# Designs tried in a protein design run: peptides against a protein of PDB entry 2ODG. Part 51

Target 1, 89 residues: chain A of PDB entry 2ODG
Amino acid sequence: MTTSQKHRDFVAEPMGEKPVGSLAGIGEVLGKKLEERGFDKAYVVLGQFLVLKKDEDLFREWLKDTCGANAKQSRDCFGCLREWCDAFL

## One batch from the design tools (peptide; made by RFdiffusion4, then SolubleMPNN)

Design b2_p19_2_s3 (from b2_p19_2, 11 letters changed)
Fold by OpenDDE base, seed 5:
Structure b2_p19_2_s3 (fold): chain B 89 residues (1-89), chain A 19 residues (1-19)
Amino acid sequence: as target 1 above (89 residues)
Amino acid sequence: SPALELAEKALKEWEEEKK
């Protein structure tokens, strides 16, 4: 599989205060839903990713249940955080 | 969902610790 430019932009640098919508797979619709649930920054979603011990199935299930992400969206988001962590964590 | 329940519990505990 190939990655999106959005993915590459995210994993290339420290996360800082980037909004949740900067995560690959997270568009405006999903981003708003995440924000409504308290996940306004990408690092908050990162926190959840880590709480779930970087488990793909758990994280993708959580994302689906939390904001309605489909399979591709959850896969893209997971991959984005996984590769960011590999580079910076 | 186990994942969602875990997330909600974690957040609840965090909020309680911040009190």
Scores: peptide ipSAE 0.029, ipTM 0.544, DockQ to the pose 0.105
Fold by OpenDDE base, seed 1:
Structure b2_p19_2_s3 (fold): chain B 89 residues (1-89), chain A 19 residues (1-19)
Amino acid sequence: as target 1 above (89 residues)
Amino acid sequence: SPALELAEKALKEWEEEKK
């Protein structure tokens, strides 16, 4: 599958203090919902990704239930975190 | 890690909601 530039930008460098909206698949709508739930930084979502043991189904379901992400959005977000971890973790 | 701590709390809440 083809990735977005947003994905490539995210996975190419350390995460640092990047906002949650920097994650692929997370736009303004989902970002605001995540921030309201306390997930304001990308590294907070990374934490959830890791707590779920990098399981795709669990993470994507959590993301859907937490902020209403659709299939593409959750796929993009999962792939973004997976590839970031492969590079830096 | 604050991120992990929050994630763990969020996971617990989510699991309870799904229960």
Scores: peptide ipSAE 0.027, ipTM 0.563, DockQ to the pose 0.824
Fold by OpenDDE base, seed 3:
Structure b2_p19_2_s3 (fold): chain B 89 residues (1-89), chain A 19 residues (1-19)
Amino acid sequence: as target 1 above (89 residues)
Amino acid sequence: SPALELAEKALKEWEEEKK
Protein backbone atom coordinates (compact mmCIF):
# COMPACT_ATOMS: atom_id res chain seq x y z
CA MET B 1 0.00 0.00 0.00
CA THR B 2 1.11 3.54 -0.76
CA THR B 3 0.49 6.30 1.76
CA SER B 4 -0.69 9.80 0.95
CA GLN B 5 1.34 12.94 1.34
CA LYS B 6 -1.10 13.97 4.06
CA HIS B 7 -0.20 10.79 5.93
CA ARG B 8 3.51 11.39 5.50
CA ASP B 9 3.22 14.97 6.67
CA PHE B 10 1.36 13.91 9.79
CA VAL B 11 3.62 11.07 10.88
CA ALA B 12 6.82 13.03 10.26
CA GLU B 13 6.55 15.42 13.20
CA PRO B 14 5.09 15.84 16.69
CA MET B 15 1.33 16.17 16.71
CA GLY B 16 1.12 19.26 18.87
CA GLU B 17 -2.12 21.16 18.51
CA LYS B 18 -2.90 19.97 14.99
CA PRO B 19 -6.61 20.02 14.18
CA VAL B 20 -8.50 16.78 13.75
CA GLY B 21 -8.63 17.47 10.03
CA SER B 22 -4.88 17.01 9.75
CA LEU B 23 -5.31 13.26 10.20
CA ALA B 24 -5.11 11.17 7.05
CA GLY B 25 -8.56 10.10 5.94
CA ILE B 26 -10.24 12.98 7.76
CA GLY B 27 -11.45 15.67 5.39
CA GLU B 28 -13.57 18.73 5.98
CA VAL B 29 -16.85 16.83 6.31
CA LEU B 30 -15.61 14.20 8.73
CA GLY B 31 -13.57 16.78 10.60
CA LYS B 32 -16.62 18.92 11.26
CA LYS B 33 -18.59 15.93 12.49
CA LEU B 34 -15.78 14.93 14.82
CA GLU B 35 -15.50 18.48 16.13
CA GLU B 36 -19.23 18.52 16.86
CA ARG B 37 -18.71 15.40 18.96
CA GLY B 38 -15.90 17.00 20.95
CA PHE B 39 -12.96 15.76 18.92
CA ASP B 40 -11.51 19.07 17.79
CA LYS B 41 -7.82 18.17 17.93
CA ALA B 42 -5.93 15.26 16.44
CA TYR B 43 -4.66 14.39 19.91
CA VAL B 44 -8.24 13.83 21.09
CA VAL B 45 -8.71 11.20 18.41
CA LEU B 46 -5.31 9.83 19.39
CA GLY B 47 -6.71 9.49 22.89
CA GLN B 48 -9.59 7.40 21.62
CA PHE B 49 -7.18 5.32 19.58
CA LEU B 50 -5.16 4.62 22.72
CA VAL B 51 -8.23 3.96 24.89
CA LEU B 52 -9.20 1.33 22.35
CA LYS B 53 -5.73 -0.15 22.87
CA LYS B 54 -4.73 0.52 19.27
CA ASP B 55 -7.17 -2.13 18.06
CA GLU B 56 -7.79 -1.58 14.38
CA ASP B 57 -11.26 -3.09 14.16
CA LEU B 58 -12.53 -1.29 17.24
CA PHE B 59 -11.08 2.05 16.22
CA ARG B 60 -12.29 1.89 12.64
CA GLU B 61 -15.76 0.85 13.75
CA TRP B 62 -15.84 3.66 16.28
CA LEU B 63 -14.75 6.17 13.67
CA LYS B 64 -17.39 4.93 11.25
CA ASP B 65 -20.12 5.14 13.87
CA THR B 66 -18.96 8.52 15.16
CA CYS B 67 -18.51 10.49 11.97
CA GLY B 68 -19.54 8.22 9.11
CA ALA B 69 -16.06 7.41 7.88
CA ASN B 70 -15.95 4.86 5.09
CA ALA B 71 -13.55 1.94 4.95
CA LYS B 72 -10.76 3.84 3.24
CA GLN B 73 -11.08 6.88 5.47
CA SER B 74 -11.01 4.80 8.63
CA ARG B 75 -8.11 2.74 7.33
CA ASP B 76 -6.13 5.84 6.46
CA CYS B 77 -6.83 7.42 9.82
CA PHE B 78 -5.90 4.28 11.72
CA GLY B 79 -2.69 3.87 9.78
CA CYS B 80 -1.82 7.49 10.36
CA LEU B 81 -2.18 7.19 14.12
CA ARG B 82 -0.46 3.81 14.27
CA GLU B 83 2.62 5.05 12.47
CA TRP B 84 2.69 8.27 14.45
CA CYS B 85 2.64 6.27 17.67
CA ASP B 86 5.40 3.99 16.42
CA ALA B 87 7.56 7.05 15.89
CA PHE B 88 6.69 9.21 18.88
CA LEU B 89 5.23 7.15 21.71
CA SER A 1 -4.87 13.89 30.33
CA PRO A 2 -7.97 15.73 29.17
CA ALA A 3 -7.78 13.99 25.80
CA LEU A 4 -7.70 10.54 27.32
CA GLU A 5 -10.44 11.39 29.79
CA LEU A 6 -12.66 12.61 27.00
CA ALA A 7 -11.89 9.56 24.91
CA GLU A 8 -12.72 7.33 27.85
CA LYS A 9 -16.10 8.98 28.21
CA ALA A 10 -16.66 8.67 24.49
CA LEU A 11 -15.75 5.00 24.58
CA LYS A 12 -18.24 4.31 27.36
CA GLU A 13 -20.99 6.13 25.53
CA TRP A 14 -20.21 4.30 22.32
CA GLU A 15 -20.17 0.92 24.03
CA GLU A 16 -23.53 1.63 25.59
CA GLU A 17 -24.95 2.63 22.23
CA LYS A 18 -23.70 -0.60 20.70
CA LYS A 19 -25.62 -2.72 23.22
Scores: peptide ipSAE 0.028, ipTM 0.564, DockQ to the pose 0.818
Fold by OpenDDE base, seed 2:
Structure b2_p19_2_s3 (fold): chain B 89 residues (1-89), chain A 19 residues (1-19)
Amino acid sequence: as target 1 above (89 residues)
Amino acid sequence: SPALELAEKALKEWEEEKK
């Protein structure tokens, strides 16, 4: 599997105040749903990712339950955060 | 971290809903 340009753009630099929609796998629809649930910034989702101890299954399940992410979307989002953490955390 | 605190609260809420 290859990564998207969106993924590469996200993992290439510090997260800062990037919106949740900047995460790979999180489009406009999922982004709005996450924002409505209080996850307006990418770093808030990062927080959840870290609280779940970077566990893929737990995170992807949480994301699915929280915003309705499908398998690809949750995979892309997880991979995005994992690789960002590998680079910056 | 505020983000971690929010995530922790969200996690607890989610876990409780899963029970």
Scores: peptide ipSAE 0.027, ipTM 0.564, DockQ to the pose 0.814

Design b2_p19_2_s4 (from b2_p19_2, 9 letters changed)
Fold by OpenDDE base, seed 3:
Structure b2_p19_2_s4 (fold): chain B 89 residues (1-89), chain A 19 residues (1-19)
Amino acid sequence: as target 1 above (89 residues)
Amino acid sequence: SEALELAEKALEEWEKEKE
């Protein structure tokens, strides 16, 4: 499998104040739902990812339950955060 | 779910520290 350009753009540089919608797999619809639940920045979702100790199943389940992400969206988002952490954390 | 429970606990603690 190959990654998206959105994924590559995200993992290539420090996260900073990037909005939650900058995460791979998170479009406008999911982004708005996450923002409504208090996850307005990508780093807040990163926080959740880290609190769940980078566990893929737990994170993807959380994302599904929180904003309705499907399997591909949750996979893309997880992979995006995992690779960002490998590079910068 | 377990994931949501963990998320809620984390957010609760975060709010407490922020206040």
Scores: peptide ipSAE 0.032, ipTM 0.553, DockQ to the pose 0.104
Fold by OpenDDE base, seed 4:
Structure b2_p19_2_s4 (fold): chain B 89 residues (1-89), chain A 19 residues (1-19)
Amino acid sequence: as target 1 above (89 residues)
Amino acid sequence: SEALELAEKALEEWEKEKE
């Protein structure tokens, strides 16, 4: 499998105050739903990722249940956070 | 959902600390 440019852009630099929509797999629709649930920044979703101990199944399930992400979207988002953590955490 | 339950517990503890 290959990654998107959006993924590469995200994992290449510190997260800072990037909006939740900057995460791979999270577009405008999912981003708005996440924001409505209090996940407005990418680092808030990172927090959830870490609380779930970087478990792929748990995180992808949470993302699906929280904003309706499909399999590809949750996969892309998980991979984005995993690789970011490998680089910066 | 195990993920949601864990998230809710974490949120509850966080809110408690803020009080």
Scores: peptide ipSAE 0.029, ipTM 0.543, DockQ to the pose 0.104
Fold by OpenDDE base, seed 5:
Structure b2_p19_2_s4 (fold): chain B 89 residues (1-89), chain A 19 residues (1-19)
Amino acid sequence: as target 1 above (89 residues)
Amino acid sequence: SEALELAEKALEEWEKEKE
């Protein structure tokens, strides 16, 4: 499978203060829901990703339960954070 | 999953503290 440009843009540089909506798979709808739950920055979601020990199933399930992400959205978001961590963490 | 449950509980408490 190929990645999106959004994914490539995110994993190419430190995430800094990027909003949660910068994550691949996270559009405006999911982004707003995440923000309502306190996940306004991408690094907050990164924190959750790390708390779940980078486990794909756990993270994707959490994301689904937290903001209603579907399979593709959660897969894209997970892949985005995984590859970012491989590059920068 | 225990990890998932703990994460969800932590999130719930976090949200309560912000209220």
Scores: peptide ipSAE 0.028, ipTM 0.540, DockQ to the pose 0.121
Fold by OpenDDE base, seed 1:
Structure b2_p19_2_s4 (fold): chain B 89 residues (1-89), chain A 19 residues (1-19)
Amino acid sequence: as target 1 above (89 residues)
Amino acid sequence: SEALELAEKALEEWEKEKE
């Protein structure tokens, strides 16, 4: 599958203090919902990704349940974090 | 849901370990 430019921008560099909305698949609507639940930075979502041991099904279901992400959005977000970890973790 | 509950439990255990 072809990745978005948003994905490529995220995985290309350390995430630092990037907002949660910088994650691929996370737009303004999902971003606001995540922020309301305490996930305001991309690294907080990364933390949850790692706590779930990088499991795709668990993470994507968590994301769906937490902010209402659909299949594409959760796939994009998961892929974004997975590839970032491959490069920097 | 199961995934959300798992994540919450894992986070709770992590917080306990930090105490």
Scores: peptide ipSAE 0.030, ipTM 0.559, DockQ to the pose 0.124

Design b2_p19_3_s1 (from b2_p19_3, 5 letters changed)
Fold by OpenDDE base, seed 2:
Structure b2_p19_3_s1 (fold): chain B 89 residues (1-89), chain A 19 residues (1-19)
Amino acid sequence: as target 1 above (89 residues)
Amino acid sequence: SELLEKAKELGEEARRKAL
């Protein structure tokens, strides 16, 4: 599968204090919903990803339940975090 | 999933503490 430039930009460097909206699949709509739920930084979503032991189905379901992400958005976000972890953990 | 439900609980708890 192909990735977006947003994905490539995110996985290319340490995420540091990047906002949640920097994650692939997380646009302005989902970003605002996540921020309202206290997930304002990308690393907070990373935390949930790790608590779920990097499980794709569980993470994508969590993301859908938390902000209403559709299948493509949750896939893009999962792939973004997976590849970031592969590079930096 | 038990793990998913636990993650939801932990997430909400963490959120409440952070706000």
Scores: peptide ipSAE 0.069, ipTM 0.638, DockQ to the pose 0.103
Fold by OpenDDE base, seed 4:
Structure b2_p19_3_s1 (fold): chain B 89 residues (1-89), chain A 19 residues (1-19)
Amino acid sequence: as target 1 above (89 residues)
Amino acid sequence: SELLEKAKELGEEARRKAL
């Protein structure tokens, strides 16, 4: 329920072309792995979130399988995208 | 991959809607 400053910074404005590493829960290690898989911008991960119809279990599983995110990292990333969508879509 | 392209398309669309 408690969010990070990184989360708050991300959901405060349109994401534009922010790098994938700007997403809450995505640090340099996970970001590099996502970029290697073609998810180089935050909006591409947003796209995957939408492809999965905002399903938490599916998205968090995908993130784990794609870049090795742990439970907290995938939770933080999911929450970040959910709240961004609630604000801007 | 097809999945990546779909993600890019939907993400780009959503990104533009927010601007």
Scores: peptide ipSAE 0.793, ipTM 0.961, DockQ to the pose 0.864
Fold by OpenDDE base, seed 1:
Structure b2_p19_3_s1 (fold): chain B 89 residues (1-89), chain A 19 residues (1-19)
Amino acid sequence: as target 1 above (89 residues)
Amino acid sequence: SELLEKAKELGEEARRKAL
């Protein structure tokens, strides 16, 4: 699998206060929907990822249910958080 | 799954508390 520059930028450093839209797979449309649901920071989505015990299927289903992410968007977002955790958690 | 549903509930609860 290949990754985007957006993915590489996210996984390269501590996420700090990065907005939810900095996650791979999360564009302006999905980002706005997530923000409206209270998930305005990347670390809030990380929290859901961890609550779901890093399970790919559960996280991707949650993301779909929460903001309407398609298969590629949820895959990209999951991969982004997985690799960030591998590096920093 | 039960875990997914619980995560949804916790997420919504946290959002409500932040309003």
Scores: peptide ipSAE 0.064, ipTM 0.617, DockQ to the pose 0.101
Fold by OpenDDE base, seed 5:
Structure b2_p19_3_s1 (fold): chain B 89 residues (1-89), chain A 19 residues (1-19)
Amino acid sequence: as target 1 above (89 residues)
Amino acid sequence: SELLEKAKELGEEARRKAL
């Protein structure tokens, strides 16, 4: 599968204080919902990703339950965090 | 999943403490 430019931009550098909306698969709608639930920064979502031990199914289900992400959105977000972690953790 | 449920709980707890 190919990746988006948004994905490539995110995985290319330390995420620092990037907003949650910087994550691939997280658009304006999902970003707002995540922010409302206290997940305003990408690193907070990274935290959940790590708490779930990088498990794809668990993370994608969590994301769906938390902000209503569909299959593609959750897959894109998971892939974004996985590849970022592969590069920087 | 127990892990998923725990993650949800921890996430909500962390959120409440941060607000």
Scores: peptide ipSAE 0.067, ipTM 0.617, DockQ to the pose 0.104

Design b2_p19_3_s2 (from b2_p19_3, 5 letters changed)
Fold by OpenDDE base, seed 1:
Structure b2_p19_3_s2 (fold): chain B 89 residues (1-89), chain A 19 residues (1-19)
Amino acid sequence: as target 1 above (89 residues)
Amino acid sequence: SELLEKAIELGKEAREKAE
């Protein structure tokens, strides 16, 4: 699979206080919906990713249910967090 | 916190749907 520059930018460094919209697959529409639910920072979504034990199906389903992410958006977001964790966790 | 409770709730819902 190929990745976006947005993905590469995210996985290359500690995420710090990056907003939720910095995650691959999370654009303005999904970002606003996540922020409305309290998931305003990338690290909050990372927390949910870890609570779900890094399970792809569970995380992607959660993301779909939480903000309406489609298959590509949830795949991109999952891959972004997975590879970030592989590098830094 | 309310945020944590919501995250847990949504996680549980996802698990239920995946089972």
Scores: peptide ipSAE 0.058, ipTM 0.634, DockQ to the pose 0.068
Fold by OpenDDE base, seed 5:
Structure b2_p19_3_s2 (fold): chain B 89 residues (1-89), chain A 19 residues (1-19)
Amino acid sequence: as target 1 above (89 residues)
Amino acid sequence: SELLEKAIELGKEAREKAE
């Protein structure tokens, strides 16, 4: 498995105020759905990731239920946050 | 999952308070 440039760009630097759409696996469609649910910034999704104790299955299920992410999208998003946390937490 | 349901609930509550 290889990562996308979007993933590499995200995990390379502090998250700051990056929009939710900056997360790997989160395109325009999923991003808008997340924003409608109050998850407008990447750090809000990070918060959910942390509340779920970085559990892959729980997070990916949440993402699917919240915005309709498919398996690849949820995997990419999870991996993005996991590797960001490994670098910065 | 109880944790999943609780996390979703807490998220909703937090967002409602922020509005």
Scores: peptide ipSAE 0.070, ipTM 0.628, DockQ to the pose 0.103
Fold by OpenDDE base, seed 2:
Structure b2_p19_3_s2 (fold): chain B 89 residues (1-89), chain A 19 residues (1-19)
Amino acid sequence: as target 1 above (89 residues)
Amino acid sequence: SELLEKAIELGKEAREKAE
């Protein structure tokens, strides 16, 4: 499978204070829902990703339950965080 | 998943403390 430019832009540099909407798979709709739940920064979602031990199924399930992400959105978001961690963690 | 439920709980607690 191919990645988006948004994915490539995110994994290319430290995430710092980037908003949650910077994550691949997280558009305006999902971003707003995540922000309403307290996940306003990409690093907060990263924290959840790490607490779930980088498990794809657990993370994607959490994301679906938290903001209503569909299969593609959760896959894109997971892949984005996985590859970011591979580069910077 | 027990881990998922625990992660959700811990996340909620952490956010509440930060507010």
Scores: peptide ipSAE 0.068, ipTM 0.629, DockQ to the pose 0.105
Fold by OpenDDE base, seed 4:
Structure b2_p19_3_s2 (fold): chain B 89 residues (1-89), chain A 19 residues (1-19)
Amino acid sequence: as target 1 above (89 residues)
Amino acid sequence: SELLEKAIELGKEAREKAE
């Protein structure tokens, strides 16, 4: 499969203080729901990704349960964080 | 998953302390 420009923009540089909505697969609707649960920055979601030991099934299930992400949204978000970690972690 | 449940629990506790 191909990646989006949003994905490529995110994995190209340190994430710093980027909002949660900068993650691939996370639009305005999902971003607002994540922010309401305390996940306002991309690095907070990164923290959850790392606590789950980078496990795809666990992370995608968490994202679905937390903000209602569908299969494509959770796949895009997981891939975004995985490739960012491969480059910078 | 026990790991998922623990991650959710720890996340909630951490955020509550930070408020």
Scores: peptide ipSAE 0.075, ipTM 0.633, DockQ to the pose 0.102

Design b2_p19_3_s3 (from b2_p19_3, 6 letters changed)
Fold by OpenDDE base, seed 4:
Structure b2_p19_3_s3 (fold): chain B 89 residues (1-89), chain A 19 residues (1-19)
Amino acid sequence: as target 1 above (89 residues)
Amino acid sequence: SELLELAKKLGEELRKKAE
């Protein structure tokens, strides 16, 4: 499956203090909802991803329940974090 | 929440480790 430029930009470098909206699949709408729940930075979502032991089903379900992400959005976000972790952890 | 704080802590630690 192909990835977006947004995905490629995110996985190319350490995420540092990037906002949550920098994650693939997380647009302005989902980003604002995540920020309202305390997930203001990409690394906080990374933390959640790792707390869930990188489990795709658990993470995508969590993202859906937390911000209303659809299947594509949750897939893109999961893939983004998965590949970032593969590169940097 | 406790889970949010854990996520923040873990994410921060690992992002720093990656830099």
Scores: peptide ipSAE 0.602, ipTM 0.928, DockQ to the pose 0.851
Fold by OpenDDE base, seed 1:
Structure b2_p19_3_s3 (fold): chain B 89 residues (1-89), chain A 19 residues (1-19)
Amino acid sequence: as target 1 above (89 residues)
Amino acid sequence: SELLELAKKLGEELRKKAE
């Protein structure tokens, strides 16, 4: 499988205060929807990822229901958070 | 899923805080 540069940039360093739009799979459209729902920082979405115990199906369903992410967008976002956690958590 | 419902509930509360 291949990853984007956006993915590689995110997983390479601590996420700190990075905006939600820094997550792979989260573009401007989804980012705005997430921000309107209170998910302004990437670490807030990370929180949901962890609450869901890193379950891929649950997280991807949550993301879809929350902001309308399609299959690729939710996959990319999940993979981004999974690999970040593997490196830094 | 119970966990999914809890996650959704948390999201709803965050949305309220964002208003």
Scores: peptide ipSAE 0.520, ipTM 0.898, DockQ to the pose 0.095
Fold by OpenDDE base, seed 5:
Structure b2_p19_3_s3 (fold): chain B 89 residues (1-89), chain A 19 residues (1-19)
Amino acid sequence: as target 1 above (89 residues)
Amino acid sequence: SELLELAKKLGEELRKKAE
């Protein structure tokens, strides 16, 4: 599969204070829901991703339950964080 | 890795705070 430019932009550099909406698969709708739940920055979602030990099923289920992400959105977000971690962690 | 462990710890605290 090919990746989006949004994905490539995110994995290219440290995420710093990037908003949660900068994550691939997370648009404005999902981003707002995540923000309402306290996940306002990408690094907070990264934390959750790592807390879940980078487990795809656990993370994607969590994302679905937390903000209503569909399968593609959760897959894109997981892949984005996975590749970011591969590069920086 | 040490960085991963640190990130996990931080993430856990962030998760709890955001909960």
Scores: peptide ipSAE 0.385, ipTM 0.862, DockQ to the pose 0.107
Fold by OpenDDE base, seed 2:
Structure b2_p19_3_s3 (fold): chain B 89 residues (1-89), chain A 19 residues (1-19)
Amino acid sequence: as target 1 above (89 residues)
Amino acid sequence: SELLELAKKLGEELRKKAE
């Protein structure tokens, strides 16, 4: 499957202090919900991704339960973090 | 999944910190 430019921009460099909304699949709606839950930075969501041992099903379920992400949004977010980790971890 | 529940619990604690 193809990726978005947002995905490519995110995986191209260290994420540093990027906001949670910079993650692929996380638009303004989901971003605000995540921020309200304390996930204001992309690296906090990365933390959960790693706690879940990079398991796709667990992460996508967690994301859905946390902010209401649909299947495409959770897939895009998972893929974004997976490929970022492949490049920088 | 125990791991998922732990992640959720961690998220809940983080949410409390965000308040």
Scores: peptide ipSAE 0.510, ipTM 0.896, DockQ to the pose 0.095

Design b2_p19_3_s4 (from b2_p19_3 with A1M E3L E6K E9K)
Fold by OpenDDE base, seed 4:
Structure b2_p19_3_s4 (fold): chain B 89 residues (1-89), chain A 19 residues (1-19)
Amino acid sequence: as target 1 above (89 residues)
Amino acid sequence: MELLEKAKKLGEEAREKAE
């Protein structure tokens, strides 16, 4: 499948202090919900991704339960973190 | 399921810390 420019921009460099909304699949609506839950930075969501041992089903379920992400949003977010980790972790 | 519950718990802790 193809990726978005947002995805490519995120996986191209260390994420540093990038906000959670910088993640592919995480728009303003989901970003605000995540921030309200304490996930203000992309690296906090990365933390959950790693706690779940990079498991796609578990992560996508967690994201859905946490902020109401739909299938595409959770897929895009998972793919974004997966490829970032492949490059930098 | 065990890891998912752990992740959920950590999320709740993060929320509490942020408040």
Scores: peptide ipSAE 0.268, ipTM 0.789, DockQ to the pose 0.126
Fold by OpenDDE base, seed 3:
Structure b2_p19_3_s4 (fold): chain B 89 residues (1-89), chain A 19 residues (1-19)
Amino acid sequence: as target 1 above (89 residues)
Amino acid sequence: MELLEKAKKLGEEAREKAE
């Protein structure tokens, strides 16, 4: 499988203060829902990813429960954070 | 399930701060 340009752009550099919507798989709809739940920055979602010990199933379930992400969206988001962590954490 | 519950709890705290 190939990654999106959005994914590549995100994993290429430190995330800094990037908004939650910069994460692969997180579009405008999911981004707004996440922001309403207090997840306005990508690093806040990263925090949840780390709390869940980088477990794919747990993270994807959390994301689904939190903002209604579907399977592809949660997969893309997980992959984005996984590869970012591999590069910078 | 324990980790998921912890994550959900942290999420609720974040929501509270955002309100």
Scores: peptide ipSAE 0.275, ipTM 0.793, DockQ to the pose 0.125
Fold by OpenDDE base, seed 2:
Structure b2_p19_3_s4 (fold): chain B 89 residues (1-89), chain A 19 residues (1-19)
Amino acid sequence: as target 1 above (89 residues)
Amino acid sequence: MELLEKAKKLGEEAREKAE
């Protein structure tokens, strides 16, 4: 599957203090919802990704339940974190 | 799923801390 430029930009470097909205699949709407739930930084969502042992189904379900992400948004976000981890973890 | 419930619980804790 093809990736977005946003995805490529995120996976290209350490995420540091990047906001949650920098994750692929997380736009302004989902970003605000995540921030309201205490997930203001991308690394906090990374934490949940790791708690779920990088399981795609579990993570995408969690993301949907947490911020209402649709299938594409959760797929894009999962792929973004997976490939970031492959590069830096 | 146990891990999913754990993640949800951690999320709730994060929310409480952010308040």
Scores: peptide ipSAE 0.279, ipTM 0.798, DockQ to the pose 0.126
Fold by OpenDDE base, seed 1:
Structure b2_p19_3_s4 (fold): chain B 89 residues (1-89), chain A 19 residues (1-19)
Amino acid sequence: as target 1 above (89 residues)
Amino acid sequence: MELLEKAKKLGEEAREKAE
């Protein structure tokens, strides 16, 4: 498996106030949809990830239902949060 | 799933707060 530079940039440092669009797999289209739903910061999506106990299937389903993410987008976003948590949580 | 339902509920609350 390979990762994007966007993924590497996100997992390399504390996320702080990074916008939701900083997450791998979340482009402008999905980012706008998430922001409209109140998920403007990456840490809000992290919160959902943790509520779902880091379960991949549950998180990816939630993301799909919330913003219409496809399989690759949800995979990339999940992997981004998983590796960030491994490093900083 | 129960956890998924909880996550969806929290999402709705986030939306309401953003409005």
Scores: peptide ipSAE 0.278, ipTM 0.798, DockQ to the pose 0.126

Design b2_p19_4_s1 (from b2_p19_4, 8 letters changed)
Fold by OpenDDE base, seed 4:
Parts: C-alpha cells; structure tokens; sequence
Structure b2_p19_4_s1 (fold): chain B 89 residues (1-89), chain A 19 residues (1-19)
C-alpha cells in the first residue's frame, strides 16, 4: 500500500508539539472532535496508542468511537503512529 | 469493511481527512 505525503511528513521527524491534526487520516473535522475530547496534541493520541499496546483493532475501534473515523482514516492514523514508533520509540 | 474503505477513498470531497 502507498502512503500519503502527510504520513511521510509525520514519520520523518520527532513528534514534538504537533497538533492532533498532523496525524495522517486526521484533518480539520476529526481533529476538532478529538480536541473536544481532550486529544489536542498528536502525542496524546500516541499515548492512547501505547496504552492499547499498539493493537490495531483496539486502536482503530477507539478512534472510530471517539471521533467517528471511518476505515481509511483509522487505518491511516494507525499506520502513521506505528511507523513513527518504529523510527523513534 | 473493504466497501467502507473504498467509499472513503472515493469521498475526497468530504475533507482533508480522506486524502
């Protein structure tokens, strides 16, 4: 499968203070919904990803339930965090 | 799930989340 430029931009460098909307699959609409739930930074979503022990099904289900992400959006977000962790964690 | 994915990929007009 191919990745987006947004994915490549995210996984290329330390996460720092990047907003939640910098995650692949998360744009303005989903980003706002995540922020309203207290997930304002990408590293907060990373925290949830790690708490779920990097389980794809659990994380994607959580993301769907939290902000209404569809299958593509949750896949893109999961893949983004997985590859970032492989590089920097 | 695959059908949902396909529909999402085609629904680029819904926003940057889908690109």
Amino acid sequence: as target 1 above (89 residues)
Amino acid sequence: MEEEEKMAEEAIKLGEELR
Scores: peptide ipSAE 0.115, ipTM 0.666, DockQ to the pose 0.029
Fold by OpenDDE base, seed 2:
Structure b2_p19_4_s1 (fold): chain B 89 residues (1-89), chain A 19 residues (1-19)
Amino acid sequence: as target 1 above (89 residues)
Amino acid sequence: MEEEEKMAEEAIKLGEELR
């Protein structure tokens, strides 16, 4: 599978204070839903990803339950965080 | 804004989340 430009932009550098909407698979709609749940920064979602021990099924299920992400959105978001961690963690 | 127009705009935004 090919990655999006949004994915490539995110994994290319430290995430710092990037908003949650900078994550691949997370646009304006899902971003607002995540912000309403207290996930306003990408690093907060990273925290949840790490608490779930980088488990794909657990993370994608959590993302679906938290903001209504579909299979593609949750896959893109998971892949984005996984590859970022491989590069910087 | 009519509900149908609002739903159409939301559908477009959701579609962009999938790109």
Scores: peptide ipSAE 0.090, ipTM 0.593, DockQ to the pose 0.026
Fold by OpenDDE base, seed 1:
Structure b2_p19_4_s1 (fold): chain B 89 residues (1-89), chain A 19 residues (1-19)
Amino acid sequence: as target 1 above (89 residues)
Amino acid sequence: MEEEEKMAEEAIKLGEELR
């Protein structure tokens, strides 16, 4: 499947202090819910992704349970983090 | 605001995140 421009922008450079809303699949609604749970930065979600050993099913279920992400949103977010890690980790 | 209206607005917002 073709990636979004948001995905490409995220995976192209170091993550730094990017907000959680910069992740593909995470818009204003999901971003706010994640921030309320303490996931205000993209690197905090990256931390959870790594703790779950980059497992797609575990991460996507976690994201759904944490902020109500649907299948597309969780897929986009997972793919974004996976490709970022492939480039920079 | 009615609950139904609130749910409709939330559905629209969530839909925008799918683009």
Scores: peptide ipSAE 0.089, ipTM 0.594, DockQ to the pose 0.027
Fold by OpenDDE base, seed 3:
Structure b2_p19_4_s1 (fold): chain B 89 residues (1-89), chain A 19 residues (1-19)
Amino acid sequence: as target 1 above (89 residues)
Amino acid sequence: MEEEEKMAEEAIKLGEELR
């Protein structure tokens, strides 16, 4: 499967203060739901990803339960964070 | 399964989430 431009843009540079909506798979709707739960920045979601020990099933389940992400959205978000970590962590 | 499918269809309709 090929990655989106949004994915490539995210994994190409340090995360900094990027909003949660900059994550692949996270648009306006999911972004607002995450912000309401206290996940306003991409690095806060990264924190949760790391707490879950980078486990795909656990993270995708958490994302689904937290903001209602579907299978594609959770897969895209997970892949985005995984590849960012591989590059910068 | 049905609920996820419905949400996926809604997300596709919204457009921005699945690009």
Scores: peptide ipSAE 0.111, ipTM 0.654, DockQ to the pose 0.032

